# Designs tried in a protein design run: peptides against a protein of PDB entry 4AID. Part 75

Target 1, 242 residues: chain A of PDB entry 4AID
Amino acid sequence: FDIKRKTIEWGGKTLVLETGRIARQADGAVLATMGETVVLATAVFAKSQKPGQDFFPLTVNYQEKTFAAGKIPGGFFKREGRPSEKETLVSRLIDRPIRPLFVKGFKNEVQVVVTVLQHDLENDPDILGMVAASAALCLSGAPFMGPIGAARVGWVDGAYVLNPTLDEMKESKMDLVVAGTADAVMMVESEIQELSEEIVLGGVNFAHQQMQAVIDAIIDLAEHAAKEPFAFEPEDTDAIKA

## One batch from the design tools (peptide; made by RFdiffusion4, then SolubleMPNN)

Design b2_p15_5_s1 (from b2_p15_5, 4 letters changed)
Fold by OpenDDE base, seed 3:
Structure b2_p15_5_s1 (fold): chain B 242 residues (1-242), chain A 15 residues (1-15)
Amino acid sequence: as target 1 above (242 residues)
Amino acid sequence: MKTAAGLAYIAKYAA
């Protein structure tokens, strides 16, 4: 097996991005680990557009499988086949920042699946799922202008905390999820308790700075393991020169 | 920095 791995220290935790061991039938596949939380992201895209396709058919499915339910909070009641509220929300958090980064005019079907394989009860798999999905797309050869990074920012004891644990989040006055490219913030989602706009904006900037190491790690992995770029030509090339 | 794939797309559409 040609296994490629990137490891970085990120917010006092080890982030591992691995490809080549599992899901080799996908266009891109990444096993991502932070602490003992483990996710598998797969990206698959159609090599042709369906006749009459008028919209970009991107689907993102985040799922926490029942076999991991013994280590996932609330896992005992997951009915197979229907997403939970959390799975639906996290699927949207992954979708929002990646959707605008596909080359304009690309209307081939794209499927991103993020599966939680293990949960450590400290590290939420949502941020890890965003990172893994970004990496899987960058490896796939799809016309994706990523990577994105992602980060959660807390506010604990008057300071920003990168990717707070589930226990640290109980004391946090902020749950701020940010996703972006190297150059731009693409998505912000936030729940905030009585904090100034200055602290919140500082949290967005902190997140964007801290995700650069993840973006660089995805780029390094892609330089060593990405498939050849899919031969796609957009109908309108002028919009990509700006 | 952009991925090698992203750079290939940019090069194709910037030419």
Scores: peptide ipSAE 0.044, ipTM 0.715, DockQ to the pose 0.179
Fold by OpenDDE base, seed 4:
Structure b2_p15_5_s1 (fold): chain B 242 residues (1-242), chain A 15 residues (1-15)
Amino acid sequence: as target 1 above (242 residues)
Amino acid sequence: MKTAAGLAYIAKYAA
């Protein structure tokens, strides 16, 4: 097995991005670990467009499997087949920042699947899933103009906290999820308790600064393990220049 | 910096 691994220290935790061990049949596959939380992201894309395809057919499926459910807060026996409210929400959190980064006119089917393999009860798999999905797409050869980074920001004891633990989040006045490229914020989702707009904007900036290390880690992994870019010619090239 | 794939697309289509 040609296993490529990138390890960084991120918010006082070790982030590991690994490829080449599992899901080798996917176009891209990344095993991401933070603490003892482990996710597998896979990216698969069709090599042709369906006749009459008018829209970009991206599907994102975040799933927390039943074998991890005994260690997932609120993880009752998930009946196979219907996503939970959390799985639906996190699938959208991953979809939102990645969808705009595909080359305009690319209408081949793309499937991103993020599977929670392990949960440590400290590190939420959602941020890790966003990072892993970004990395898997960057490895796939799909016309994806990533990577994105992602971060959760808390506000605990009058300070920003990068990727607060589930216990730290109970004391946090902010649940701020940010995703972006090196150059731009692409998505913000926030739940805020009585904080000023200045603190929230500062949290977005803090998240964007802190995710740069993750973006750089994905780039480094992709330089060593990415597939050749898929040969695609967009109908409209003007959107790539923006 | 964008990934090698992203850079390849930019280089191909930014002309």
Scores: peptide ipSAE 0.024, ipTM 0.638, DockQ to the pose 0.162; fails the geometry check
Fold by OpenDDE base, seed 5:
Structure b2_p15_5_s1 (fold): chain B 242 residues (1-242), chain A 15 residues (1-15)
Amino acid sequence: as target 1 above (242 residues)
Amino acid sequence: MKTAAGLAYIAKYAA
């Protein structure tokens, strides 16, 4: 097995990104760990466009599987076959920042699957899932202009907290999820309790700064483990509008 | 900075 691993300290926690052990049949696959929370992201893309495909067919599926339910609150009673509200929301959180980063004109099917393998009840797998999905896409050879980083920012005792624990989040006046590239914020999602716009904007900037270490870690992993870029040439769609 | 793959695409399509 050609196992590549990147480890960084991030927000006082060890983030591990690993490839080459699991899901080797995917175009990209990353096992991401923070604390005892573990996610597997896989990226698969079609090597041809379907006849008559008129839109970019990206599907993102975040799953907290029932076998992890022994450590996931409320996981014990998931009826097979419907995503929870959380799974639906996190799937959208991953989709939103990655969708714009595909090369224009690429209409091959892309499937990103994020599976929670373990949950420590401290580290939410959503941010970890965003990071893992970004890494898996960067490894895949798909025409993806990532990576993205992601961060959650809390506001606890008058300070920003990077990726607060589930317990710290109970005391937080802010649940701010940010995703972005090295150069730009791509997505903001926020739940805020009586905070000024200045504090929120400061939280977005804090998140974007703190995610750079993750972006750099994904780049380093991709330099050592990415597949060859898929030979895609965008159709000169500007020639059809003339 | 973009990934090596992203950089390869940029080098191919932004040139």
Scores: peptide ipSAE 0.028, ipTM 0.656, DockQ to the pose 0.176; fails the geometry check
Fold by OpenDDE base, seed 2:
Structure b2_p15_5_s1 (fold): chain B 242 residues (1-242), chain A 15 residues (1-15)
Amino acid sequence: as target 1 above (242 residues)
Amino acid sequence: MKTAAGLAYIAKYAA
């Protein structure tokens, strides 16, 4: 197997991004690990547009598999293929920042699937799933103007905490999820308990600063393992310069 | 945007 791996220390945890061992039939595939939480992101895109396609057909599907459910808080053996509320929310968290980064005029079907393979009960797979999806897209050859990074920020004992554990989050006055590029914040989602706007804005800035190491790690992985860019002519080249 | 893919697209289409 031609296995490429990037490892960084991130918020006091080891983040591993790996490609080339699993899901090699996808356009991009990344196995991401933080602690003992493990996700597989796959990106697949159609090599042609469907006749009459009028919108960009991006589907993002975050899934917690039944074999991982025994390690997921509140995870039960799902007998039904219906997404949980969590899976629906996380799928949207991944979709929101990546959707605007596709080259304008690209209307080929894109499917991003993030599968939780293991959960350690400390590291939430949502942030890891966002990072893995970004990396898988950057490896795929799709006209994706990523990477995005992502970070969760807590406010514990009067300080920002990068990617708090599930236990630290119980004591946190903030659940702030940020996604962005190197240059811009693309998405903010927040639940906040009685914090000033200054602390919240500082949290967004903190998140954006801390995700740069992840962005750089995805770029480094892509330089060594990305497929050749898909031969696509954009409708507007100015959308590439932004 | 500084992406390997983005840079390749810029190099291919912004020239």
Scores: peptide ipSAE 0.022, ipTM 0.608, DockQ to the pose 0.163; fails the geometry check

Design b2_p15_5_s2 (from b2_p15_5, 5 letters changed)
Fold by OpenDDE base, seed 5:
Structure b2_p15_5_s2 (fold): chain B 242 residues (1-242), chain A 15 residues (1-15)
Amino acid sequence: as target 1 above (242 residues)
Amino acid sequence: MVTEAGRAYIAKYAA
């Protein structure tokens, strides 16, 4: 197996991005670890457009598998097949920042699947899943203008906290999820308790700064392990309207 | 909605 691994210290935790050991039949596949939380992200894209395809068919599925439920709070045997509220929300959190980064005119089917393999009860797999999905897309050869980074920001004892633990989040006055590129913020989702707009904006800036290390780690991994870019020339759709 | 392709992929490559 040609295993490539990138390890960084991120917010006082070790982030590991690994490719080449698992799901090698995907276009891109990344095993991401933070603490003892482990996710597998896979990206698969069709090599042709379906006849009559008029929209970009991106599907993002985040899943917390039931075998991890012995370590996941509230992991009662949910009936196989219906996504939880969390799974639905996290799937959207991943979808929103990545969707606009595909090359305009690309209408081949893209499927991103993020599977939680292990949960440590401290590190939420959502942020890790966003990072892993970004990395898997960058490795895939799909016409994706990533990477994105992602971060959660808390506000605990009058300070920003990068990727607070589930226990620290109980004391946090802010649950701020940010995703972006090196140059731009792409998504902000926030739940706040009586905080000023200034603190929230400062949290967005803090998140964007802190995610640069993740972006750089994904780039470094991609330089060593990415597939050749899929040969895609956007049809000049502006020439058809003239 | 988890696509059948997604379920099949998970079953094949992540089970």
Scores: peptide ipSAE 0.000, ipTM 0.370, DockQ to the pose 0.026
Fold by OpenDDE base, seed 1:
Structure b2_p15_5_s2 (fold): chain B 242 residues (1-242), chain A 15 residues (1-15)
Amino acid sequence: as target 1 above (242 residues)
Amino acid sequence: MVTEAGRAYIAKYAA
């Protein structure tokens, strides 16, 4: 096993990104840990485009599996069935910032699967899942112009809090999820309780600053463990307009 | 990895 790890301190917690131990059949696979919350992200992509494919076929699937259900709130025996509301929402949170970052004209099937393996009831696996998905794509060799970082920002006792615990979130006047690249914010989702626009904008900036350490950690992991880039030449669509 | 080309792509198509 050629196991590569990157460990950083992030918001007063240890973030670990690991590859090479599990899911080695995927193009990219990352085990991400924060506290005792653990997620597995896998990225797979087709090596050819389907005939007549007219759109980019990206599928993102976030799953909170029943084996972790003893540690996941509301984890009654969900048979292999319809995604929960949370699973659907988090799948979209991951999809939105990554979809624009694929090379234009790439229409090979891409599947990202994020599986919650363990939940500590303090660290939400959604942010960790976003980070892990980004890392898995960067390792895969797919024509993905990431990484993205992600952060949740709370507003507790008149201050920004990076990735508040589930208990801290009960006292938070803000649930702000931000995803972005080193240079740009790609996605913002927010629930706010009577906060000024200035505080919310400051929260976006705080999130974007705090995610840089994660972006750098993914880059460092990719430098040591990424597969060779998939040889993809986009069709020059500008030549058809002449 | 966000190469300079990747950053330029993001700035052009994802911003």
Scores: peptide ipSAE 0.011, ipTM 0.430, DockQ to the pose 0.091
Fold by OpenDDE base, seed 3:
Order: structure tokens, then C-alpha cells, then sequence
Structure b2_p15_5_s2 (fold): chain B 242 residues (1-242), chain A 15 residues (1-15)
């Protein structure tokens, strides 16, 4: 096994990104760990476009299976084959920032799957899933203009908190999820209780600053483990304007 | 807590 690993300290927690052991049949695959929460992200893309494909066929599936021995906080009992409300929400949180970063004109099928392998009941796997999905895409060779980083920001005792625990979030006046590139914020999702716009905007900036370490970690991992870029030349749409 | 997928992973790659 040619295992590549990147480890960083992030918000007072160790973030580990690993590739090369698991899911070798995928174009990209990353194990991401924060605390004792562990996720597997896989990225697979078709090497050709389907005839008559008019839209970019990206599918993102986040899977957080309930434990046989207990309910994960926020999890409903899944009927077999139906995503929970949480899984649907997190799948959208991953989809939103990555979808616009694919090269224009790329219409090959792309599937991103994030699977929760372990949950520590402190660190929510959603942010970790966003990071892992970004990393898996960067390793895949797909024409993806990432990486993205992601962060959750809380407001506890008059201060910003990076990736608050589930218990710290009970005391938080803000649940702010931000995703972005090195240069730009791509997505904001927020639930806020009686906070000024200034504090919220400061939270977005704080998130974007804090995710740079994650972006750099994904780049470093990709430099050592990425597949060769898929040879995709977008049709020169400017040649039709001449 | 380890998920069913996590147990399958451990059995395949960490055992």
C-alpha cells in the first residue's frame, strides 16, 4: 500500500487526511479523521460524456448510518434505502460549494460518496465530510478547481469557536457553516440567535481564515498522491463568437 | 461509536 497522510492541528483538534489504503477502485478516496470521528469520501467520474447529456450530472451522497446500539444525535431511524433529513441536508452542504468549481462544459457523470465510519459524539462528521469530499476530488484527476475548505463557527461566551463540539453548540448563539476556496467564500449556511450582522460577517471571515490550513493540507496531499489530470479540453465556446 | 460501515472497514483494512 502506498499510503499518503497529512496531519494538521486545526481548532485545537488533530485533522488527519489519509489516502492509498481504501477504495482503490475509486478515482479519489480519502479517510478523514477529527477526534474519533472518521469519514470515508470517494470520488468517481465517468471517462466519457453520455450522448445528449445537457447538464453536469454531479451526485453527492452523505451516509450517516444509525448505530445498531443507539441513536446518533439528530439521526432518525432510517428505513432501508431512504436518506435521513440530516443526510439530505449534509449532501447539499457538500454539493453547493463543489458544483460551481468543475470546469465549464464538463458533463461526465461524477459521484461523490461520504460515509461515516465512526462518530465520537462530539465532532459532527458534516464538516469533516466536506473536507474529505474536497480532498477526494482533488486526488481523483477530475477537472475540479478546488480544493475547498469548510468550517463551522460558533459564538460562545462572546467569542468565535472553530468547529464547536455538539455540547458546545448547545451554548452557541450561532451555527455558521462556511465553505470556500483559498480566494473566495463559496457557501454560507447559518442559524443565528440575536447576533449583529457585524458578528456574523466576522464569523464568515474567521471561518475563511481558519479553513486555509485545511486547503493547504489538501494541496500538500494532492501533490504527493493525486492521479494524473483527466485530459479534458472544454469546447472553445469563444470560437463560436468569431 | 463505530458504524456498520466502520466495522466493515476495520475488518477489511485494519485487522
Amino acid sequence: as target 1 above (242 residues)
Amino acid sequence: MVTEAGRAYIAKYAA
Scores: peptide ipSAE 0.448, ipTM 0.918, DockQ to the pose 0.024
Fold by OpenDDE base, seed 4:
Structure b2_p15_5_s2 (fold): chain B 242 residues (1-242), chain A 15 residues (1-15)
Amino acid sequence: as target 1 above (242 residues)
Amino acid sequence: MVTEAGRAYIAKYAA
């Protein structure tokens, strides 16, 4: 096994990004850990476009497995085969910021799967899943213009809190999820309780600043473990607008 | 492939 690992301190917690141990058949695979929450992200992409493919076929599936259900809130009610509302929502949270970062004209099938392997009941797997998915794509060789970082921001006792625990979130007036590149915010999703726009905008900026360490960690991991880039030349669609 | 843009991005921020 050629196991590569990056470890950083992030928001007072240890974030570990690991590749090379599991899911080696994927184009990219990352085991991400924060606290005792563990997710596996895998990225696979087709090496050719399907005939007549007119849209970019990206599928993102976030799933919390039943074997982890004893540690996952609501896990006992997971009906086999249908995504829960949470799984659907988190799949969208991962999809939204990554979809625009694929090279224009790339229409090969891409599948990102994020599987929650362990939940500590403190660290929500969604942010960790976003980070892991970004890392897996960066390792895969797909024409993905990442990495993205992600962060959750809370507002507790008049301060921003990076990736609040589930218990801290009960006291938070803000649930702000931000994803972005180092240069730009790509996605904001927020639930706000009676906060000013200034505080919310400050939260977005705080998130974007705090995710830089994660972006750097993904880059460092990719430098040591990324596959060779998939040779893709977009068809020059500018020739059709002339 | 870290796209040339992604490599440039990596190079810009990993340097």
Scores: peptide ipSAE 0.012, ipTM 0.452, DockQ to the pose 0.138; fails the geometry check

Design b2_p15_5_s3 (from b2_p15_5, 9 letters changed)
Fold by OpenDDE base, seed 2:
Structure b2_p15_5_s3 (fold): chain B 242 residues (1-242), chain A 15 residues (1-15)
Amino acid sequence: as target 1 above (242 residues)
Amino acid sequence: MKTAAGLKLIETYFK
């Protein structure tokens, strides 16, 4: 196996992005680890558009496997069949920032699957899943103009905290999830308790700054492990509006 | 210790 790995220190935790060991049948596959939380992101895309496809068919599926979920507090053994509320929300958190970064006119089916394989009860797999999905897409050869980074920001004891633990989050006055490119914030989701707009905006900026190390780590991994870009020429649909 | 056991399970499941 040609295993490529990037390791960075990120918010006082070791982030590991690995490819080449698992899910090699996918277009892109990344095993991401932070603490003892482990996710597998896979990206698969169709090599042709379906006849009559009128929209971009991106699907994002975040899932917590029963063997990982059995460690999550309140994680009852999920009966097969329906995403939990968390799985649905996290799937949307991943979808939102990546969807606009696909090349316009690309209407081949894209499937991103993020599977929680292990949970440490400290590091939430959502942020890790966002990072892993970004990395898997960058490795896939899909016409994706990423990477995205992601970060959670807390506000604890009058300071920003990058990717607070689940226990630190109980003391946090802010749950701020940010995703973005190197140059732009693409998505913000926030739950806030009695904080000024200034603190919240400062949290967005803090998140965007802190995610750069992750973006750089994905780029470095992609430089070494990305597949050849899929030959996609967008039909110049702007030439029909002149 | 937990991480190494988790990774081994992953490696066993995807072999």
Scores: peptide ipSAE 0.011, ipTM 0.467, DockQ to the pose 0.025
Fold by OpenDDE base, seed 1:
Structure b2_p15_5_s3 (fold): chain B 242 residues (1-242), chain A 15 residues (1-15)
Amino acid sequence: as target 1 above (242 residues)
Amino acid sequence: MKTAAGLKLIETYFK
């Protein structure tokens, strides 16, 4: 296997992004690891547009499979076939920041699948899934104007904490999820307990600063492992308004 | 100097 790996220290944890071991039939495939939490992200895109396709057909599916369910809090009763509330929420958290970053006019079908392979009970796979999905898209050759980074920010003992553990989050007055590019914040989702707007805005800035190391790591992985860019010419829709 | 590497992945789609 031609296995390419990027490893960084991120918030006091080792983040590993790996490609080339599994899911080699996908356009992009990334194994992401933080602590002992492991996710597989795959990106697949159609090489042609469907006749009469009028919107961008992006599907994002985050899944916590049954083999990890013995290690996932609340996993004891997954009915096969319906996403949990968490799986639905995280699928949207991944979708929201990536959807605007596709080249305008691209209407080929895109499928992003994030699968939780292992959960350590400390590191939530949602942030790791966002990072892995971004990396898989950057490797795929799809016309995606990423990468995105992502971070969770807590407020514990009067300080910002990057990607707090599930136990540290019980003491946190903030659950702030941020996703963005190198240059822009694309998405904010927040649950706040009696904190000032200044602390929350400072948390968004902290998240955006901390995700730069992840963005740089995805770029470095893509420079070594990305497929050739898919040749896509956007229809010049500005020529039809004359 | 960090902006140049992210732009390079993007610039490959505009050629």
Scores: peptide ipSAE 0.009, ipTM 0.446, DockQ to the pose 0.134
Fold by OpenDDE base, seed 4:
Structure b2_p15_5_s3 (fold): chain B 242 residues (1-242), chain A 15 residues (1-15)
Amino acid sequence: as target 1 above (242 residues)
Amino acid sequence: MKTAAGLKLIETYFK
């Protein structure tokens, strides 16, 4: 087993990104851990485009498996087959920031699967899933112009809190999820209780600053464990418009 | 120490 691991301290918690132990048949696979919450992200991409493919066929699937569900707050025994509302929402949270980062003209099928394997009742697997998906894509060799980082920001006792626990979130006036590259914010999702626009914008900036350590950790992992980049030449679509 | 218990669960479900 050629296991590569990156460990950082992030928001007072240990973030671990690991590859090489599990899902080695995927193009990229990352086991991510924060606290005792554990997710597996896998990235798989087709090595050819389907004939007549006119759109980019990216599928993102976040899933909470039944073995984790006995430890997930509000985790009803999900009948296998239909995504829950949470799974659908988190799948979109992961999809939104990664979709625009694929090289233009790449129309090979891409599947990102994030599976919650363990939940500690403190750390929400959604942020961890976003980070793991980013890392798995960076390891895959897909023409993905990541990494992205992600962060949740709370507002507790008049301060920003990075990745608040589920208990801290009860006292938070903000649930702000941000995803971005090193240079740009790609996605913001927010639920806010009577906060000024200044506090919210400050939260976005705080999130973007705090995710840099995660971006750097993904880069370091990729330098040691990424597959060779998939040779993709974009069809010169500008030559057909002349 | 608890990371080892989560990993064992993973190895059991993905073998």
Scores: peptide ipSAE 0.010, ipTM 0.445, DockQ to the pose 0.026
Fold by OpenDDE base, seed 5:
Structure b2_p15_5_s3 (fold): chain B 242 residues (1-242), chain A 15 residues (1-15)
Amino acid sequence: as target 1 above (242 residues)
Amino acid sequence: MKTAAGLKLIETYFK
């Protein structure tokens, strides 16, 4: 087992990204840990396009499995059934920033699955899931122009807080989720209570700055553990307009 | 209590 691990201090918490132990059948697989919250992200992509595939078939599934039932807030016995509102929301939060970063013309099926393995009741798995999904894609060899980082920003006692705990979030006037590359903000989602646009924009900038350490950690992990890039040449779409 | 039950789950999933 060639286990590779990156560990960083991030927002006063230890973030661990690990690959090579589990889900080795996936193209990319990352176990991400922050506090006692643990997620597994897997990325799988088809090595060929389906006949007649007209759109990019990306599927992102965030899942809070029943083995974490009673440890996840609101985690009652979820029968195998419809995704919860949270699972649906977080799946979209992961999808939104990664979808534009695939090479134009790539229409092979891509499946990203984020599974919450453990929840500490302090660190929300959503941000950790975004980071893990980014890392799993970077390891996969898929034509993904990542990594993305992600961060949650709170506003507590007149200051920005990076990845506030669930208890700190009760006192926060802002729930700001940002995802981006090294160079660009790709996604913002926010719930705000009576804050100025200046504070919100400052929060986006703070998030983008603070996620660079995560981006760098994913790059370092990928330099050591990524699969060879999948040989994909985009068909020149200008040849179809002639 | 949280840690011991989490560790067991991880150990069971990785065996």
Scores: peptide ipSAE 0.009, ipTM 0.462, DockQ to the pose 0.021

